# Peptides against a protein of PDB entry 6IDX: the designs that were tried, part 274

Target 1, 380 residues: chain A of PDB entry 6IDX
Amino acid sequence: KELAKLSADVTFATEFINMDGIIVLTRLVESGTKLLSHYSEMLAFTLTAFLELMDHGIVSWDMVSITFIKQIAGYVSQPMVDVSILQRSLAILESMVLNSQSLYQKIAEEITVGQLISHLQVSNQEIQTYAIALINALFLKAPEDKRQDMANAFAQKHLRSIILNHVIRGNRPIKTEMAHQLYVLQVLTFNLLEERMMTKMDPNDQAQRDIIFELRRIAFDAESDPSNAPGSGTEKRKAMYTKDYKMLGFTNHINPAMDFTQTPPGMLALDNMLYLAKVHQDTYIRIVLENSSREDKHECPFGRSAIELTKMLCEILQVGELPNEGRNDYHPMFFTHDRAFEELFGICIQLLNKTWKEMRATAEDFNKVMQVVREQITRA

## One batch from the design tools (peptide; made by RFdiffusion4, then SolubleMPNN)

Design b2_p25_6_s3 (from b2_p25_6, 17 letters changed)
Fold by OpenDDE base, seed 4:
Structure b2_p25_6_s3 (fold): chain B 380 residues (1-380), chain A 25 residues (1-25)
Amino acid sequence: as target 1 above (380 residues)
Amino acid sequence: MEAERKKKQEEAVKAFISWFKKRRK
């Protein structure tokens, strides 16, 4: 207890470390000996002293043994551990993951996200906070292959559900520390969109062009009687498609693929449009047809609007940026749906279309409409 | 043996704390 208190003093820490004191603490943990009276209390203070000493940055985290890591991971994976030991063990693992890629690799072999999710189902918000913090650390430090696997895993759906039900909808007020960890998790989740946001469309890729053609099909052929005989010449088809792409509100209505060559938002805008068209087909068709039937210069260009809105949402959500210290602004909505970004896009594109109508906007007012929509989204 | 090693480590830590407190006085 006294060691743990004194370990917060940098002068004490320096002298204690110079006398190999930290090695003594690591060996106390490594020994795992439960035979001492008040072992749990002694261990809790040992782990506290270890954290306080390491927080001075005098000793590299890489100095810890694999046996030490296994003992700490064991306290997190075992169901019958004292809460005080569990809390400190989660904090130590978080610090290890954040400070060393080599320790991350070792820890990722010893613990699973599923084991950490079990610590979210408890009533102790401090344990929940440290469990999310460790999940966030593991997610942040994961290599791209493992990060994508973590993202695609059933574990993420389960994690979101558990957070929603046990943390966000819990009967307890969310503390600042928990709000920060929820913010971090949100940012890390949206950073998975960065690849698509930075992917340029290849105008020569037929598979990508077929997605644009599918948008046209959903908008215009779903209501058209199949009686349009396949026999009208290739030129009439090109002219027809050019008209359809103009009605869809693409900037390049001759070759809409060119609208997706700018990054950001690149292919992410096309993904959002396709999601809207497939999942919210009635909403998509309504938005397109309401604007395609207008010859009054008050048509809202859906294609252009969808691209610029996707870019705006990426800017608002800071896609591709690291979590900032001191922020705690999380949105519960992002824990309610698997495709929360695409659903947000679907809400915001309807808001944009409404705002365009209310402003009686023309193509010249496009930037003003986007500014008003930005203010509406950021104030909500 | 292991319990005795732990006890010696705890005693070493206590001795260090005592030494450090004497030096700050």
Scores: peptide ipSAE 0.030, ipTM 0.487, DockQ to the pose 0.019
Fold by OpenDDE base, seed 5:
Structure b2_p25_6_s3 (fold): chain B 380 residues (1-380), chain A 25 residues (1-25)
Amino acid sequence: as target 1 above (380 residues)
Amino acid sequence: MEAERKKKQEEAVKAFISWFKKRRK
């Protein structure tokens, strides 16, 4: 207890570390010996002192043994650990992950996100905060291949559901530290979109062209009597498709794939359009057909709008940027759905279509409509 | 042996704290 208190003093810390005091503390943890009366209290103070000493930045985190890491990870993975020990163990693991890639690798072998989710199902907001902080640290430091695995839709859905129900909808006010960790998690989740945002469509890839054709099919063939099968002539088919792609509001009516060659938003825009068309088919068809039936130059170009909206959303959400330590702004909406970005797109494209009508916009007003929509999204 | 080692480590920490407090007086 007294060591833990004094460890906050840099002078004490320096002298204690110079006398190999940190090594003594690590060995106390490594020993795992539960035989002492008040072991839990002593261990909690030992871990507190260790954290306070390490916070001075005098000793590298790489100096810790694998046995120490395993003991700390053991305190996080065991169901019946003292809350104080658990809290300090989570904080130690977070610091290890953040400060050392080599320690990250070792920790990632010893703990799973699933184990950390169990610590979110508690009433203690401090434990919840440190659990999310450790999840965030693991996400941040994960290699890209492992980051995708951590991003597995089920794990994310479960994590988001638990956060929503146990943290956001909890009966307690969210503290600044928790708000920051929720912000960080949001940013890191949106950064998973970066790959798709930076992926160019290949206009020669038939599979990617088939997605654009599927968008056309969903919009125009869902109501078409099968008797109006497009006549057998390849040229008539191409001409029909060009008309349909114009009605869909693509900039390149001949080859809509060219509209997805610009990054950002690249393929992410096509992903959003396909999601809207498949998951919110009625909304998609309504937006497309409403604009396709207009001959008054007030048609909202869906394809162009979807691309530019996707780009705008990426800009607003700062996709590809690292989380800022000074920010605590998170949106609960992003924890309500596993495909929250695509759902946000679906809401915003309807807002865009509405705003376009209200403004009586033409193609010349496109940028002005986008600016108004940006302001509407950023004020919500 | 291990309990004795742990006790010695705790005693060393206490000794250090005591030493440090004496130097700041």
Scores: peptide ipSAE 0.024, ipTM 0.458, DockQ to the pose 0.019
Fold by OpenDDE base, seed 2:
Structure b2_p25_6_s3 (fold): chain B 380 residues (1-380), chain A 25 residues (1-25)
Amino acid sequence: as target 1 above (380 residues)
Amino acid sequence: MEAERKKKQEEAVKAFISWFKKRRK
């Protein structure tokens, strides 16, 4: 206990480390010897002293043995561990993950997100906080090849639902530290959109062109009687598509794929449009047809609006930015749905369409409408 | 049902927007 308190002092830490004191602490953990009276309390103080000593940055985290890592991981993965040991073990693992890529790799092999999820289901907010912090650390330090797996683990309805139900909707006020970890998790989740936001459409990719064609099909062929015989020549069909793409509000009516070559928002805009068209088909069709049936200059160009709105949402959400240590602002809505960004897009595109109508806007007013919508999204 | 969905959407938007307001303060 006294050692743990003194270990917070850099002078003491330096002297203690010079006396190989930290090696003695690591060996105590490595031995796993439960034979001592008050072992749990002694171990909790040992882990505290170890963490405080390591936080001075005098000793590299890479000095720890694989046996030490396995013992600490064991305290997190075992169901019947003292809360004090568990809390300190989670903190040590977080620090190891953050400070060393080598330790990250070893820890990522020893601990599953599923094991950490179990620690979110407890009533202890400190344990929940350290569990989310470790998840965030693992996510942040994940190499690009594993980011998608971590993304999938976050996109797993399970982690989101557990955070929502056991943390956000918990009977306890959320402390600043937990709010910070939820903010970090939200930022990291939005950063998964960055790849798609920065992906240019290839106008020659048939699969990507088929998505644009599907948007046209959903808007115009789903309500049209199948009696329009496929027999009108390929040129008439191309001319029909040009008209349809104009009605969809694409800037390039001949080749809408060109509208998605600009990054940001690149393919993310197309993903949002397709999501709207498939998941909220009635809303999509209504927005498109209400504007396509207008022979007046007051048509809201859906395609252009969807692209610019996606870009605006990325800017507002700060997609691609790293989490800031001083921020604790998280949005519960992003934990309520698996595709919260696309759902937000679907709400905001309706707001845009409404605002366009209310302003009696023309294509010349486009930027002004977007500015009003931005203010509505940021001020409401 | 539509009114409740619309209200939930408006509340979600309001909550979202309230969060953006908190972000800027």
Scores: peptide ipSAE 0.015, ipTM 0.366, DockQ to the pose 0.022; fails the geometry check
Fold by OpenDDE base, seed 1:
Structure b2_p25_6_s3 (fold): chain B 380 residues (1-380), chain A 25 residues (1-25)
Amino acid sequence: as target 1 above (380 residues)
Amino acid sequence: MEAERKKKQEEAVKAFISWFKKRRK
């Protein structure tokens, strides 16, 4: 107890570390000896003193043994551990992951996200905060291959559901520390879009061209009996497709693939368009057909609008940027749906189409409409 | 053996705290 209090003093910490005091604390944890009266209280103060000493940055986190890591991970994975020990163990693991890539690798082998989710299903917001902080640390330090696996895991849907039901929809106010961790988790999850945002379309890739063709099919062929595809020559089909791509509002209506060669937003814009067309088909068809039937120069170009909106959303959500310290702005919508970015795109493209109509915009007003839409999104 | 080692480590920590407090006076 007294050591834990004095460990916050840099002068004490320096002298204690110079006398190998930190090694003594690590060995106390490594011993795992439950035989002492008040073991839980003593261990809680030992872990507090260890954290306070390490926070001075005098000793590298790489000094810890694998036995120490296993003991700390054991306190997080075992049921019915003292809350005071659990809290400090989560904080130690977070600090280890953040400060050392070698410790990250060892911790990622000992702890699963599923074990950390169990600590979100509690009434203690501090435990929930430290559990999310450790998840965020693991997500931040994960190699790109493992980061995508963490994102695709059934654990993410479950994690989002648990956060929504036990944290966001809880009967308690969200503290600043929790709000910050929710912000960090949001930023780290949206940063998974960076790869697609920076992926250029290959105009020679047939599979990517087939997606653009599928957008045309969903918009214009949905009512056409597939039996009546007239055997009209390849040239009439190409000319028909050029007209359809113009009605879809692509900038390059001859070769729409060229619109997706600019990064950002690259292929991410095409992903959003395809999601809208498949998941919200009625909304997609309505937006396309309402504008394709207009001959009054007030048509909203869907393809161009979808690309520029995707780019704008990436800028607003800071896709590819690291989380900033002191920010705590998170969107609850992010936790309500697995494809929250694509759902946000679907809402914002309807807002854009509405704003275009209200402004009686022409193609010359495009940048002005986008500016108004940006202001509407950032004030919501 | 481990309990005795732990007790010796706790005693070493207490001795250090006592030493440090004497030096600040």
Scores: peptide ipSAE 0.032, ipTM 0.403, DockQ to the pose 0.019; fails the geometry check

Design b2_p25_6_s4 (from b2_p25_6, 18 letters changed)
Fold by OpenDDE base, seed 2:
Structure b2_p25_6_s4 (fold): chain B 380 residues (1-380), chain A 25 residues (1-25)
Amino acid sequence: as target 1 above (380 residues)
Amino acid sequence: MEEERKKKQEEAVETFIRWFKKRRK
């Protein structure tokens, strides 16, 4: 206990480290010997002292043995571990993951997100916070190829449901530290959209063009009896599509693919439009047809609106920005939906369409409508 | 882009380390 307190002092820490004191502490953990009276208390103080000593940055984290890592991982993975040991073990693992890529690799092999989920189901908010913090550290340190897999594990309904039910909807106020960790988790997850946001559509990619054609099909051919497909010539078909793309509200009626060459939001806007069209088909069709039947210059250009809204949402959510240590604002919707960004888009596009109608907007009012919608989204 | 992403990741790691130390005080 005194050692743990003294270990916070840099002078003491330096002297203790020079006396190989940290090696003694690591060996105590590595031995795993439960034979000592007051083992749990002794171990808790040992782990505290170890972590305080390492926080001075005098000793490299790479000095830590694989046996030590396995013991610490064991304290996190084993059921019925003392809460004091568990909390310190989670903290040590977080620090290891952050400070060393070598330790990250070893820890990522020993610990799964699934094992950390059990620590989110407890009534102790500190344990929950350290568990989410470790998850976030693992997410941050993951190589790009594994980051999507981790995100998919976070996109698992189970983890989000547990966070929602046991953390967010818990019978206790969320502390600032927990709110920050939830914010970080949100930011790290939304940053996976950056690639799509920065991907330009290739106008020559037929598969991407087929998605635009599918948007047209869902809007206009889903209600049309297949008997009225005019079997008429290629030119009449092109002219028809130009009309349909105008009705969809694309800026480039001849080649809508050109509207998706701007980054941001690039292909992410097309992903949102396709998601809306497939998952919320009735809402999509309603929005498109309500505006396509208007000849009064009060039509809301869906295609243009969807692109600019996607860009705006990326700006509001700070997609591609680093998580800030001073922020603790998170969107509960992130934990309620598998495709939270696309669902947010679906809500916001309806809000945009409503606001457009209420303002009796024309194409000249487009930027003004977008400003009003931005204010509405940021106040919600 | 990859180098910029790596630099951003390093900056984020430093931020997380600072936050970790702050949370323990």
Scores: peptide ipSAE 0.511, ipTM 0.936, DockQ to the pose 0.838; fails the geometry check
Fold by OpenDDE base, seed 1:
Structure b2_p25_6_s4 (fold): chain B 380 residues (1-380), chain A 25 residues (1-25)
Amino acid sequence: as target 1 above (380 residues)
Amino acid sequence: MEEERKKKQEEAVETFIRWFKKRRK
């Protein structure tokens, strides 16, 4: 207890570390022996002192043994651990993951996201906060391949549901620390969109062109079997498709693939359009047909609008930026759905279409409409 | 043996704390 208190003092920490004191603390944890009277209390203070000493940055986190990591991970995975030990163990693991890629690799082998989710189901918001913080650290430090797997896993859907039900919809006010961790999780989740946002469409890729053709099919041929999708269309078919692509509101109605060569938003805009067309087909068809039937120059160009809206949403959500320590702004909406970005796009494209009509906009007003829509989204 | 080792480690920490407190006086 006294050591834990004094460890916050940099002078004490320096002298204690110079006398190999940190090694003594690590060995106390590594021994794992429950034989001492008040072991849990002693261990809690030992872990506190360890954290406070390490926070001075005098000693590298890489000094810890695999046995130490296993003991700390063991305290997180055991069902009946003292809350004080659990809290400090989560904090230690977070710090290890954040400060050392080598420690991340070892911890990722010892702990599952599923084990951390169990600590979100408790009534202690501090434990919940440290559990999310460790999940965020693991997500941040994961290799690119593993980050995508973590996002797509059933564990992520379950995590989202647990956070929504036990944290966001909990009967307790969300503290600043929890709000920050929810913000971090949101940012890290949206950063998975960066790859698609920065992926240029290849106008020569037939598979990518088939997606644009599918958008046309859903809008204009909704009753036609996709099996009858004509391959290399005759010149008459190309001329027909050019008209349809103009009605869809693409800037390049001859070759709509060219509209997706700009990054951002690249292929992410096409993904959003396809999601809308498949998941919200009635909304998609309504928006397209309502604007395609207009001859009064007040048509809202869906294709152009979808691309620029996707770009704007990426800017608003700061896709590709690292979490900022000073921010606590999380959106509960992003915890309600697996495809929260695409659902947000679907809401915002309807808002854009409505705003376009209300403003009686023409193609010349496009940028003004986008500015108004930006203000509406950022105030919501 | 392990309990004795732990006890010795705790005693070492306590000895250090006592030493440090004596220097601040």
Scores: peptide ipSAE 0.025, ipTM 0.385, DockQ to the pose 0.019; fails the geometry check
Fold by OpenDDE base, seed 4:
Structure b2_p25_6_s4 (fold): chain B 380 residues (1-380), chain A 25 residues (1-25)
Amino acid sequence: as target 1 above (380 residues)
Amino acid sequence: MEEERKKKQEEAVETFIRWFKKRRK
C-alpha cells in the first residue's frame, strides 16, 4: 500500500527501479501463489505500484515476460477475480498494447473481444471504462487486415447494444474518462469508412455500373418488374438513360461513374446513395422525383448533393484522423444503429433538400447551400 | 406514420446538432 502510494513520486520511482524493485513486483505476479490470506489485497497494491512505476516511462514495457502477460490476461478472463485486480489488469493490458506492438500480438492471442464485452455488462463504470479502453487500444494497434474484422465485430449488434444499454443508458452519469473512450471508439469506427472514402470508382467495373443503374431503376422504374433487364441497348435507350442520369442530378449525366472517381468521397458516396435507395426507398424516390420534375431552375441535383454531402460528413466526422486525447464528445446515435453513418447521411440529405427549397436555390447557389447545411450540422 | 418518422428524424438531427455544438464550446 505504501509502495503503491510512493510509486507515484518520480524520485521514489527512480530509486526503486534502480534497486530492481520492478523486477521483484513482476516476479510476485508471475508466481501466482495464492498461499497468502491477503493475497488479493497484496496483488492489487502490487499491480498499482507496477502501473505507477511504468507510467514514469523509465522502464520499457517490453521488459515484461510472457508469464506475466498470461497472468494478467488470466485475471481478465476469469469471472471470479476481485474488481480491484480486474481494473488494474485491464489498465496494464491497455498500456502494454499501446506501448508495444510485440506485446499487442501476444495479448491479442490471449484475449478476445468477447471476453472484454463481459466486463461491459457490470455496474462498475471504472471497469467498463478500462474494458472499452482496452478494446480501443486493440483496435488502434491492430494491423489493417485485422482492423476490419474488429470493426465487423463492433458493428455486431451485440457490442453496440451492450454499450448502449449498459454504458450510455446506465443509471449513472457518464464520467469524463468514459466519455473519452466512447469518443475514441466512435472515431475508430468512422475510420473504417476511410477505405471506401478513398476508393475510386472504376468506370469499367460492370458491378459498380450496375449499382448506378439500380439507383436509376429504383427512382424511375419502381413499379416496373426488374425482369425487363435492358436487353440490346438501342441508341434510344442510351439517350433515355442519359436523361435519367441528368434527372438524378449527376454532374456527368453521360457517364455518372466519373462523378465517383474523385476521392474523397469516392465509392462511399455511392454506398450512401444505394443504402438510402434500398433502406429508405420512399425518401429516396421523393427527393429524386421532387427535383427531377422541376423545370424552374430550382432543382436540387441529388447525385451531386449526395457526393458533396458525403465528403462534408467525412470532414465533419474527421474520417481518417486519429482520436484526440482532449476530446470527450461522443454521440449516442452512433451506437443505436449498425449503419449509423448511412442513417446520418439519410437525415442530412433531407436537411439539404429542405434547405435548398427554403433558400430557393439554383445550381449557382450550390456552394452556399452546402455552407448553410454545414453550419446547421456543425453549429448544434 | 411517415410524419412521425420524419419528426423522429428531425429530432435525431436536432439532437445530433445540439451535441456537436456542445463539443465546439
Scores: peptide ipSAE 0.018, ipTM 0.385, DockQ to the pose 0.022; fails the geometry check
Fold by OpenDDE base, seed 3:
Structure b2_p25_6_s4 (fold): chain B 380 residues (1-380), chain A 25 residues (1-25)
Amino acid sequence: as target 1 above (380 residues)
Amino acid sequence: MEEERKKKQEEAVETFIRWFKKRRK
């Protein structure tokens, strides 16, 4: 206990480490022997002292043995461990993952995200915080090939549902530390959109063109079977499509694919438009038809608006940026739905369309409308 | 044997703490 308290002092830590004191602590953990009276309390203080000593950055995390890692991972993977030991073990694993790629690899072999999820189903918010922190650390340090698997595990309705039900909707106020970890998880989840945000549409890709055509079909031919392949259209049909693409509010009425060649938001805007059209079809059709029937120059250009809104949302959510240690602003909405970004887009595009009407905007007012919408989204 | 080793390590840590506290007085 006194060691744990003094280990926070850098002078004590330096002298203790110089006397190989940290090696003694690691050996105490490695031995795993429950034979000592008050073992759990002693171990908890040992782990505290170890963390405090390592936080000074005097000793590399790579100094820890495989046996030490296995013992710590064992405390996290076993269901019947003292809460005090579990908390410190989660914190140690987090620090190991964050500070050493070699330790990350070893830890990723010893523990599963499923085991960490079990620690979210508890009433102790500190345990929940460190469990999410470790999940976040594992996600952050995962190589790109494994990151998608972890993302799929994040998209696991299960993790999101557990966080929502046991953390966010818990009977306790959310502390700043938990709010930070939820923010980090949110940022890491949105960073998965970066690839699509930076993917340019290939105007020659037929599959991508078919998506744009499907947007037209849903808006104007809602009763027509999707099996009517766009390919058989005469020159008159191409001219009709140009009119339809103008009514959809694309900037390039002849070749709407060109509107998606700019990154950001690239293909992510098309993904959002398609999601809206398929999942919220009535809302999509309403927005398009209300604006396509106007001849008064007060039409809201849906296609252009969807692209610029997607870009704006990426900027607001800081897609592609690393989480900031000083931030704790998470949005509960992002834990309520698997496609939370696309749902946010669907809400915001309706807000944009409403704001456009209220302002009696024309195409010249486009940037002004977008600025007002940005303020509305960021103040909400 | 292993318990005795742990006890000796704990005693060594306590001895160090006592030593460190004496130097700051």
Scores: peptide ipSAE 0.029, ipTM 0.376, DockQ to the pose 0.019; fails the geometry check

